# Designs tried in a protein design run: peptides against a protein of PDB entry 5GWM. Part 1

All scores and structures are predictions.

Target 1, 52 residues: chain A of PDB entry 5GWM
Amino acid sequence: DSAISKEDEERYQKLVTENEQLQRLITQKEEKIRVLRQRLVERGDAKGTELN
Unless a header shows other numbers, all headers, positions and changes below count from the first letter of the chain.
Peptide ipSAE was made for these designs. It is ipSAE averaged over its two directions, with the distance scale d0 held at 1.0 Angstrom where the peptide's residues are scored. Compare it between designs on one protein only; published cut-offs may not apply.
The geometry check fails a fold that doesn't show the stated peptide or that is severely misdrawn somewhere.

## One batch from the design tools (peptide; made by RFdiffusion4, then SolubleMPNN)

Design b1_p9_6_s1
Fold by OpenDDE base, seed 4:
Structure b1_p9_6_s1 (fold): chain B 52 residues (1-52), chain A 9 residues (1-9)
Amino acid sequence: as target 1 above (52 residues)
Amino acid sequence: VEELRKRLE
């Protein structure tokens, strides 16, 4: 039984927690990119209607 | 994620 050292378990749990935090940050940035793209489309459509 | 799984095997 390779008893995972308490230190190795604590290192693993830190990496898991950091990965979850980074994944949440990625999701938040992707949502921000989606909203910015949508606003660019809406502004493009508004400019297209004024040129007509 | 997959690299962390390979270190736990």
Scores: peptide ipSAE 0.039, ipTM 0.639, DockQ to the pose 0.090
Fold by OpenDDE base, seed 1:
Structure b1_p9_6_s1 (fold): chain B 52 residues (1-52), chain A 9 residues (1-9)
Amino acid sequence: as target 1 above (52 residues)
Amino acid sequence: VEELRKRLE
């Protein structure tokens, strides 16, 4: 089993950190979409319910 | 992520 080089471990950890940051951003955007959809429903704005 | 880990092992 070839020991992982320090450079390869550092590259891996950068990608893990970036993926975690992107996942947090996705979750924040999904929650914002949920809140906006709920507000459109509460207003009776039928056009807002067509959002996928 | 896991597929990258498996390639480094």
Scores: peptide ipSAE 0.051, ipTM 0.665, DockQ to the pose 0.049
Fold by OpenDDE base, seed 2:
Structure b1_p9_6_s1 (fold): chain B 52 residues (1-52), chain A 9 residues (1-9)
Amino acid sequence: as target 1 above (52 residues)
Amino acid sequence: VEELRKRLE
């Protein structure tokens, strides 16, 4: 049974934590996109901006 | 989008 080293477990937990942070950031950007799209509809503005 | 790419690299 190849027990995962303590160092490999610490690396894995770092990647899990980073992934969770990035998922929260994605959700925040998606909500911002939703709000901006709604404001464009409410104003009758036809000009969307692309997000980099 | 580019800010998220730089964090995944």
Scores: peptide ipSAE 0.047, ipTM 0.643, DockQ to the pose 0.215; fails the geometry check
Fold by OpenDDE base, seed 5:
Structure b1_p9_6_s1 (fold): chain B 52 residues (1-52), chain A 9 residues (1-9)
Amino acid sequence: as target 1 above (52 residues)
Amino acid sequence: VEELRKRLE
């Protein structure tokens, strides 16, 4: 049985932790994009109501 | 990641 070296296990755990951190950062950026898009829509609607 | 996981199982 080729026991994984302690070094390979530590590399795996670092990659798992990094992946979880990157996934959280992606979700935060996607939510920020959603909010910015919503504000652009609301400003479009507000300009439409001021012109009427 | 997955190839390391398969070897730890």
Scores: peptide ipSAE 0.051, ipTM 0.663, DockQ to the pose 0.075

## One batch from the design tools (peptide; made by RFdiffusion4, then SolubleMPNN)

Design b1_p10_5_s1
Fold by OpenDDE base, seed 1:
Structure b1_p10_5_s1 (fold): chain B 52 residues (1-52), chain A 10 residues (1-10)
Amino acid sequence: as target 1 above (52 residues)
Amino acid sequence: SELEELRKQL
């Protein structure tokens, strides 16, 4: 029975928590990018918005 | 970009 060790479970939980934090940061940055791009488009200054 | 580096950590 390949039950994961307690250490493997703790490592997994840390990675899940870190992943959730990184996903939130990605979403926040993507929204910021969206808002900035929209403002640049509205100003006719669309040339500055290559945020990859 | 900073977003690309964050995505690489997932």
Scores: peptide ipSAE 0.082, ipTM 0.715, DockQ to the pose 0.025
Fold by OpenDDE base, seed 3:
Structure b1_p10_5_s1 (fold): chain B 52 residues (1-52), chain A 10 residues (1-10)
Amino acid sequence: as target 1 above (52 residues)
Amino acid sequence: SELEELRKQL
């Protein structure tokens, strides 16, 4: 039975931790976009639609 | 762009 090595387990755990950090960053950016989009719609302002 | 930098991190 091919058990995963300790080295492969450490690599996996690193990738899981990095993925969780990136998911939190995505959520933060999505919330910022939502708030800014709402303000632009409320003001009728076409400025700030630059794709970053 | 901020979006492109995020995509590079993924």
Scores: peptide ipSAE 0.082, ipTM 0.714, DockQ to the pose 0.022; fails the geometry check
Fold by OpenDDE base, seed 4:
Structure b1_p10_5_s1 (fold): chain B 52 residues (1-52), chain A 10 residues (1-10)
Amino acid sequence: as target 1 above (52 residues)
Amino acid sequence: SELEELRKQL
């Protein structure tokens, strides 16, 4: 069984690292959305937040 | 929009 090439391993590790960075960014944006929604509820602002 | 910019990064 041929082990994957060093080049394929390096490509895989780059994609894994990028995916982890994007997942962290998604979580940060989700938390920002949560906080903003909570503030709108507390202010009694019934206006729908258009997420740009 | 910030959501559109996030989608462009994916």
Scores: peptide ipSAE 0.071, ipTM 0.710, DockQ to the pose 0.021; fails the geometry check
Fold by OpenDDE base, seed 2:
Structure b1_p10_5_s1 (fold): chain B 52 residues (1-52), chain A 10 residues (1-10)
Amino acid sequence: as target 1 above (52 residues)
Amino acid sequence: SELEELRKQL
C-alpha cells in the first residue's frame, strides 16, 4: 500500500481547502451576475450577457 | 467560457 507521505497529505488538504474557496467564489460571482442580468432585463436593456 | 475553463482546473 503506497501510503502517501505526511507532506503529500498536507499538500492534498491545502488543495481541497483552496478548491472549496474557489467554488464559493464562483457561486458568489454567478449570483452577482444573475442579479445584474435581471436588473438589465427589467430595464429593457436587451444586452445578452454571454456568460463564458 | 472562462468560468467553464476554471471549473475544469478544479
Scores: peptide ipSAE 0.063, ipTM 0.675, DockQ to the pose 0.027; fails the geometry check

## One batch from the design tools (peptide; made by RFdiffusion4, then SolubleMPNN; from b1_p11_8 with P1R F10V)

Design b1_p11_8_s2
Fold by OpenDDE base, seed 4:
Structure b1_p11_8_s2 (fold): chain B 52 residues (1-52), chain A 11 residues (1-11)
Amino acid sequence: as target 1 above (52 residues)
Amino acid sequence: RPPLPPLPPVP
């Protein structure tokens, strides 16, 4: 029986927890990128509306 | 042309 050692299970749980934290950080950075892109578009469009 | 106001902080 290749019973996973308690030490291997604790290492696995640390990696799961770290991966969840990194995934939350990725989502936060993606949202920041989305907002920045939107604001750049809105500023570009505001520069285009002065051509009338 | 007056300068555009600063962008609000990114969340």
Scores: peptide ipSAE 0.103, ipTM 0.722, DockQ to the pose 0.063
Fold by OpenDDE base, seed 3:
Structure b1_p11_8_s2 (fold): chain B 52 residues (1-52), chain A 11 residues (1-11)
Amino acid sequence: as target 1 above (52 residues)
Amino acid sequence: RPPLPPLPPVP
């Protein structure tokens, strides 16, 4: 039995937890960028309609 | 032309 040491398991679980936190932060920033891009397009369209 | 209002906060 190549028993993973208790220290290696604790190190692995820290990396898994950190990875999950970073993935949540990436998803939140990507959604923020999506919403900002949409609002910038909507403002551009509002400028185009007010020039007629 | 008056300046455009600020973008609403992103949730």
Scores: peptide ipSAE 0.106, ipTM 0.730, DockQ to the pose 0.064
Fold by OpenDDE base, seed 5:
Structure b1_p11_8_s2 (fold): chain B 52 residues (1-52), chain A 11 residues (1-11)
Amino acid sequence: as target 1 above (52 residues)
Amino acid sequence: RPPLPPLPPVP
């Protein structure tokens, strides 16, 4: 059993924590994109009623 | 054509 060194475990745990932070940031950006797309549709629907 | 009003702030 190659016991992982304490330094390798600390390095791994930093990468896990950074990955979780990056995933939270991705979710926040995806929600921002969703809201912007919805608002663009709502503005487009206001233009679709003006083209009749 | 007047410019469209700004989008409300994204949360």
Scores: peptide ipSAE 0.104, ipTM 0.728, DockQ to the pose 0.026
Fold by OpenDDE base, seed 1:
Structure b1_p11_8_s2 (fold): chain B 52 residues (1-52), chain A 11 residues (1-11)
Amino acid sequence: as target 1 above (52 residues)
Amino acid sequence: RPPLPPLPPVP
């Protein structure tokens, strides 16, 4: 019976927790990129309305 | 035209 050792379960749980933390960090960076892109678009639109 | 000011920091 390949019962996962308690040490292997603890290693797995650490990797799961780290992955969840990294995923939260990715989501925060993606949102930061989204907001920066939106602000660049708004600056482009404000320039487009002064040229007509 | 002068360059645009930098974008304000995103939180």
Scores: peptide ipSAE 0.108, ipTM 0.735, DockQ to the pose 0.066

## One batch from the design tools (peptide; made by RFdiffusion4, then SolubleMPNN)

Design b1_p12_1_s3
Fold by OpenDDE base, seed 2:
Structure b1_p12_1_s3 (fold): chain B 52 residues (1-52), chain A 12 residues (1-12)
Amino acid sequence: as target 1 above (52 residues)
Amino acid sequence: LLEKLEKLEELA
């Protein structure tokens, strides 16, 4: 018999917004990890080619 | 609120 209060709706919307922000942050961190791994591979390949 | 949280957890 209790419809979702206006306060509960506002709390829900805050959680949705925070979730979207966290998802964007995860994507940014994953891209940074990808770039760092690529640089590590390039440095490894450069060392390998110099030794070969 | 609880039902909305449960729905978000199902989507995750």
Scores: peptide ipSAE 0.043, ipTM 0.614, DockQ to the pose 0.024; fails the geometry check
Fold by OpenDDE base, seed 5:
Structure b1_p12_1_s3 (fold): chain B 52 residues (1-52), chain A 12 residues (1-12)
Amino acid sequence: as target 1 above (52 residues)
Amino acid sequence: LLEKLEKLEELA
């Protein structure tokens, strides 16, 4: 069984960390979209109701 | 830990 090198483990951990950062960014953007859609609906803007 | 090691082995 080839032991995973420390360098390979560090590379993997960097990818995991980057993935977590991207997931947080997605969540932040999704929340912003939700708020904007809600504001459009409250204003009676047809665009708010047409958005999928 | 074991699951992370298995994923690294699959990438090698």
Scores: peptide ipSAE 0.055, ipTM 0.629, DockQ to the pose 0.019
Fold by OpenDDE base, seed 4:
Structure b1_p12_1_s3 (fold): chain B 52 residues (1-52), chain A 12 residues (1-12)
Amino acid sequence: as target 1 above (52 residues)
Amino acid sequence: LLEKLEKLEELA
């Protein structure tokens, strides 16, 4: 089994880092959506919660 | 990506 090259490992680590960054961004957007939905519920705006 | 994951799993 040929060990992966240092360059291949570095390329993999970049993908891992990018994936972690994207996951954080998804979480931030999901939280923002949650907050906005909650504000619409508090206003009694049932149609506003139908955001796609 | 998948090929790199497989290589890492093979080394573990």
Scores: peptide ipSAE 0.046, ipTM 0.612, DockQ to the pose 0.018
Fold by OpenDDE base, seed 3:
Structure b1_p12_1_s3 (fold): chain B 52 residues (1-52), chain A 12 residues (1-12)
Amino acid sequence: as target 1 above (52 residues)
Amino acid sequence: LLEKLEKLEELA
């Protein structure tokens, strides 16, 4: 029965916004990890090709 | 507020 106050709604929206920002940051870090892994694979493959 | 927080914690 306790109607959510405008202040409680604003706090909730801040949490939603923060969660979205954190999700974007996670995605950026995951992409960076992907790129780094790909570069390691490419360097490993290049070394393997040079040795073969 | 607490119920909304719990809902976010359940979703994430």
Scores: peptide ipSAE 0.045, ipTM 0.620, DockQ to the pose 0.025

Design b1_p12_2_s4
Fold by OpenDDE base, seed 4:
Structure b1_p12_2_s4 (fold): chain B 52 residues (1-52), chain A 12 residues (1-12)
Amino acid sequence: as target 1 above (52 residues)
Amino acid sequence: EVEELKKKLEEL
C-alpha cells in the first residue's frame, strides 16, 4: 500500500464526494427530462421539439 | 502526487 499523505487522502475524499453529488444531480435531471417528455407526448404538442 | 490519486480512483 503506497503511503498516501493525509492531504492527498482528503483531496481524494472530496473528489469522491463531489462525483457522488454530480451523479445524483445527473439522475435528477434525467428524471425531470423523462417527465417533461412524457407530458409533451400526453399533450400531443408538436412544439416540444423547439424547447432546447 | 496526482498519480497516487489516479491509482486510488482505479481501485473503486
Scores: peptide ipSAE 0.047, ipTM 0.620, DockQ to the pose 0.043
Fold by OpenDDE base, seed 3:
Structure b1_p12_2_s4 (fold): chain B 52 residues (1-52), chain A 12 residues (1-12)
Amino acid sequence: as target 1 above (52 residues)
Amino acid sequence: EVEELKKKLEEL
């Protein structure tokens, strides 16, 4: 049982909170990438249907 | 100490 100081516990909780915030940001960026890819597919399909 | 924080990160 390493008696972690209250200060080290607060630092740890800040890192956990920051990690959760960064994970949410990653998920938001991934969703944005997904939507952009989907729009590129839809534009490709629309162009493919117009060319046929 | 930074080492205690590292140990706690290894427990996740």
Scores: peptide ipSAE 0.047, ipTM 0.621, DockQ to the pose 0.042
Fold by OpenDDE base, seed 1:
Structure b1_p12_2_s4 (fold): chain B 52 residues (1-52), chain A 12 residues (1-12)
Amino acid sequence: as target 1 above (52 residues)
Amino acid sequence: EVEELKKKLEEL
């Protein structure tokens, strides 16, 4: 059992926490992109219905 | 030291 130093464990836990925070930010940005794409589709459909 | 941190990252 290579006993990982307390300092190496603290470095690892910081990287895990940062990765979790970045993943939450990615998910929030992806949801915002989805909502913006849906609004662009709805505006396209509104222009298509005004031309018919 | 660095190789043990790499192994822990591969377990995620």
Scores: peptide ipSAE 0.044, ipTM 0.617, DockQ to the pose 0.043
Fold by OpenDDE base, seed 2:
Structure b1_p12_2_s4 (fold): chain B 52 residues (1-52), chain A 12 residues (1-12)
Amino acid sequence: as target 1 above (52 residues)
Amino acid sequence: EVEELKKKLEEL
């Protein structure tokens, strides 16, 4: 087992933590996009119902 | 070394 330096381990853990933070941010943005798309559909359907 | 960090990233 190549003994990774303490400095390289700390750099790796920073990258892992940053990746987890970015993944949480992606998931939050994807959910927000889903909700906004649903609201656009509901507004389209409401306008379609007023035209019939 | 940057190469050891790359190897750790390939193990994820």
Scores: peptide ipSAE 0.046, ipTM 0.621, DockQ to the pose 0.042

Design b1_p12_3_s2
Fold by OpenDDE base, seed 3:
Structure b1_p12_3_s2 (fold): chain B 52 residues (1-52), chain A 12 residues (1-12)
Amino acid sequence: as target 1 above (52 residues)
Amino acid sequence: LEELKKELEKLK
């Protein structure tokens, strides 16, 4: 059994941490897209009610 | 990531 070197374990843990940070960033961007789409709908509805 | 975990586990 070749023990994983301490350096390989540290590299792996850095990649895990970076992946978690990137996943949080993706979720934040997806939520921002959702909010922007909702604001476009609300503005479309406001213009539709003003034109009717 | 999971594939890299499996490769690292095979090296143990």
Scores: peptide ipSAE 0.040, ipTM 0.583, DockQ to the pose 0.131
Fold by OpenDDE base, seed 1:
Structure b1_p12_3_s2 (fold): chain B 52 residues (1-52), chain A 12 residues (1-12)
Amino acid sequence: as target 1 above (52 residues)
Amino acid sequence: LEELKKELEKLK
């Protein structure tokens, strides 16, 4: 009977939790990148008139 | 604009 040990189940659950935390952090960084790019575009369109 | 570029580079 290859019953998964309690220690192996705890290790698995830690990896699942870490993966969910990393995925949330990636999503937050991607959204911040999106907002910064959008602000650069909006200011670029406003600077299309003030390229000295 | 330059500050937004610096923030973007810190996130890459």
Scores: peptide ipSAE 0.038, ipTM 0.577, DockQ to the pose 0.033
Fold by OpenDDE base, seed 2:
Structure b1_p12_3_s2 (fold): chain B 52 residues (1-52), chain A 12 residues (1-12)
Amino acid sequence: as target 1 above (52 residues)
Amino acid sequence: LEELKKELEKLK
């Protein structure tokens, strides 16, 4: 049974943790983009002005 | 509008 070394397990766990942190950051940015786009649309509609 | 456009550009 090729058990991975403790050092390789610790490296893997760091990469998993970093990936989860990056995924949370992506989700936060995507939600902020969604909200800002919606506010741009609402302000464009309220002014009758083409979104230039 | 222009401020929200600037905030969107900072998120790209």
Scores: peptide ipSAE 0.049, ipTM 0.574, DockQ to the pose 0.030; fails the geometry check
Fold by OpenDDE base, seed 4:
Structure b1_p12_3_s2 (fold): chain B 52 residues (1-52), chain A 12 residues (1-12)
Amino acid sequence: as target 1 above (52 residues)
Amino acid sequence: LEELKKELEKLK
């Protein structure tokens, strides 16, 4: 039974924590992109309505 | 992550 060294467990837990933090950051950026795209559509529609 | 988790479980 090669017991996982305490050092290897600590390295794994750091990678898990970092991955969770990166996933939260990705989700935040994706939501920001969604909101910016929606605002561009709304502004495009407003400008199109003023030209008619 | 799941692959790393499986590798870690194989080291136990």
Scores: peptide ipSAE 0.043, ipTM 0.594, DockQ to the pose 0.141

Design b1_p12_6_s1
Fold by OpenDDE base, seed 1:
Structure b1_p12_6_s1 (fold): chain B 52 residues (1-52), chain A 12 residues (1-12)
Amino acid sequence: as target 1 above (52 residues)
Amino acid sequence: DLRKKLEELKKE
């Protein structure tokens, strides 16, 4: 029974929660990057089709 | 996995 201090358990829970929040933020940024890349491709293709 | 590690700590 290596009694992890209640303080150490609370610190660990805070880190888990922060990590889950950061992971959600990363996923949101990755989706935004995907959408922006797609719009850049569509604008490139629109300029390419106007020149042909 | 941090969640698994936390569950392990609760079983000790």
Scores: peptide ipSAE 0.044, ipTM 0.624, DockQ to the pose 0.063
Fold by OpenDDE base, seed 4:
Structure b1_p12_6_s1 (fold): chain B 52 residues (1-52), chain A 12 residues (1-12)
Amino acid sequence: as target 1 above (52 residues)
Amino acid sequence: DLRKKLEELKKE
């Protein structure tokens, strides 16, 4: 059994935690992009209705 | 799953 050193386990756990934090940040940015796209659609539709 | 792989490595 190649005993994973306690240091290597701690390094791996840090990388897992960082990856989970980065995944949360990606989800937050994707939601912000969704909201911005929706606001652009609503503003485009508002300009189309002002010309009728 | 990374957690499953970590548990597999702890058994070796």
Scores: peptide ipSAE 0.038, ipTM 0.594, DockQ to the pose 0.056
Fold by OpenDDE base, seed 5:
Structure b1_p12_6_s1 (fold): chain B 52 residues (1-52), chain A 12 residues (1-12)
Amino acid sequence: as target 1 above (52 residues)
Amino acid sequence: DLRKKLEELKKE
């Protein structure tokens, strides 16, 4: 039996929860980047599209 | 999957 303590289990579960929060934040930032890129294209700001 | 790995550790 892997002697995982209750405290180690609780620490691991906190890291899992934090990872899920960070993943939601990444998705929100990616969507914001998508919208900003689309607005640059619609404005004809070709110089903003060449940099990425 | 981190949740699956946590549940595996509880069974050992």
Scores: peptide ipSAE 0.045, ipTM 0.628, DockQ to the pose 0.062
Fold by OpenDDE base, seed 3:
Structure b1_p12_6_s1 (fold): chain B 52 residues (1-52), chain A 12 residues (1-12)
Amino acid sequence: as target 1 above (52 residues)
Amino acid sequence: DLRKKLEELKKE
């Protein structure tokens, strides 16, 4: 069982950190999309109530 | 902990 090199350990830790950063960014964008969709529905409903 | 996780990934 060859011990993992220090360079392989550092490379893996960089990929883990990058993946965690990307996952946080995905979650933030998904929440922003949810809020924007809700505002579009509310504006559609407001126009629907102005036509009645 | 990180070394154990990398050893597990090398054994698959």
Scores: peptide ipSAE 0.041, ipTM 0.602, DockQ to the pose 0.045

Design b1_p12_6_s3
Fold by OpenDDE base, seed 3:
Structure b1_p12_6_s3 (fold): chain B 52 residues (1-52), chain A 12 residues (1-12)
Amino acid sequence: as target 1 above (52 residues)
Amino acid sequence: DLRKKLEELKKK
């Protein structure tokens, strides 16, 4: 079994760190989309109550 | 350890 090179270990660690950063960014964007959708519903309901 | 995880990925 050939020992993993230091360069392969460093490359893998960079990809892991990048993936963790991208996953945090996805979660932040998904939460922002949820909040924006909720505000659109609340504004739709407010217009519906003004038409009654 | 990172080395053990990389060895497990190479053996699949």
Scores: peptide ipSAE 0.040, ipTM 0.594, DockQ to the pose 0.045
Fold by OpenDDE base, seed 2:
Structure b1_p12_6_s3 (fold): chain B 52 residues (1-52), chain A 12 residues (1-12)
Amino acid sequence: as target 1 above (52 residues)
Amino acid sequence: DLRKKLEELKKK
């Protein structure tokens, strides 16, 4: 049974932590994209209402 | 347990 080296366990923990940070960054970017898309829709609807 | 998770990844 090759006991996992302490160095392999530390490398794995760094990758887990980095992945959690990247997932948080993805969620923040997705929310920003959602808000920007909503503002573009609202501006389109405002122009459509001003033309009637 | 990180050791269990790493062993599961090495066995795939």
Scores: peptide ipSAE 0.042, ipTM 0.610, DockQ to the pose 0.050
Fold by OpenDDE base, seed 1:
Structure b1_p12_6_s3 (fold): chain B 52 residues (1-52), chain A 12 residues (1-12)
Amino acid sequence: as target 1 above (52 residues)
Amino acid sequence: DLRKKLEELKKK
């Protein structure tokens, strides 16, 4: 019955919290990438419509 | 349960 040390439980909770923070940051970056890609498409289409 | 999650990590 290897009782997990309180220190191991605290270390795990820090890693879980860090992972959740990193996942939120990834989601924010993915949304920023989506918006930037959309703006690039709109600028490409604007140049294509000016040539027709 | 944090204990169960830590035990799962030790078994990998």
Scores: peptide ipSAE 0.042, ipTM 0.607, DockQ to the pose 0.053
Fold by OpenDDE base, seed 4:
Structure b1_p12_6_s3 (fold): chain B 52 residues (1-52), chain A 12 residues (1-12)
Amino acid sequence: as target 1 above (52 residues)
Amino acid sequence: DLRKKLEELKKK
């Protein structure tokens, strides 16, 4: 077993942590996109109901 | 190869 250096382990753990942070940021942006799409639909429906 | 080292780390 080629002993992975302590420095290689620390670099891997930093990449894992960064990946988890990026995944959280993606989820937050996806939720923001969902909310903006819903508000766009609600504004479209409000204009449609004002013409009836 | 950095990819091989990363896969070895993921198996521990």
Scores: peptide ipSAE 0.042, ipTM 0.617, DockQ to the pose 0.058

## One batch from the design tools (peptide; made by RFdiffusion4, then SolubleMPNN)

Design b2_p13_1_s1
Fold by OpenDDE base, seed 1:
Structure b2_p13_1_s1 (fold): chain B 52 residues (1-52), chain A 13 residues (1-13)
Amino acid sequence: as target 1 above (52 residues)
Amino acid sequence: KLKELEELEKRYE
């Protein structure tokens, strides 16, 4: 029975935790982009068409 | 596009 080593389990758990943190950051950035786009529309700022 | 988002973040803090 090839049990996963403790070191391999610890490496896996670090990657899971990092992926969860990165996913939270992505969601926060997506919400910030939504808010900024809404503020851009509300202010009538013409720079909304040039977002690259 | 990322640079423009950073400029927007600075203007709309």
Scores: peptide ipSAE 0.031, ipTM 0.614, DockQ to the pose 0.335; fails the geometry check
Fold by OpenDDE base, seed 5:
Structure b2_p13_1_s1 (fold): chain B 52 residues (1-52), chain A 13 residues (1-13)
Amino acid sequence: as target 1 above (52 residues)
Amino acid sequence: KLKELEELEKRYE
């Protein structure tokens, strides 16, 4: 029974927490990209309506 | 994936 050291458990918990933070940041950036793409479409449509 | 999203975000600024 090689019990992991307390230091190894603390390192693992830091990596788990960092992974969760990075996953939240990925989700936030994906949403920002979605919003920016939508604004580009809306601006394209506005330019298209001004050109017509 | 995070680096790829950061590069993509920078192109839409």
Scores: peptide ipSAE 0.033, ipTM 0.598, DockQ to the pose 0.315
Fold by OpenDDE base, seed 4:
Structure b2_p13_1_s1 (fold): chain B 52 residues (1-52), chain A 13 residues (1-13)
Amino acid sequence: as target 1 above (52 residues)
Amino acid sequence: KLKELEELEKRYE
């Protein structure tokens, strides 16, 4: 069994780290959307009523 | 999913 090369392991770890960073960014954007939706509801905007 | 969230965010700003 050919063990994974050090260079292939380093490439894999970069992809894992990037995926974790992107997942954090997704979570931040989901929270921002939640806050924006809440502000529309609080203002009584027609969009806020439709989102409920 | 990230692109979809960015497009969605622009509709609420």
Scores: peptide ipSAE 0.033, ipTM 0.599, DockQ to the pose 0.484
Fold by OpenDDE base, seed 2:
Structure b2_p13_1_s1 (fold): chain B 52 residues (1-52), chain A 13 residues (1-13)
Amino acid sequence: as target 1 above (52 residues)
Amino acid sequence: KLKELEELEKRYE
C-alpha cells in the first residue's frame, strides 16, 4: 500500500490550512464590501428623502 | 477572486 510520505502529508496540511485562511479573508472582504454598499444606499436614500 | 475583492474594496473606501 503506497502511503503518502510524511513530507507530502505535511505539504497537504499546509495547503489545507492556507486555503481555510484565504477563505476566511474572502468572507471578511465580502462582508466589508456589503457594509460599504449599504452605506452608499443609505446616503442615496437620505438624499432622496431630503429632496422629497 | 481575492484581488478582485481588494480592487472592489478600494473603490468603495
Scores: peptide ipSAE 0.035, ipTM 0.599, DockQ to the pose 0.364

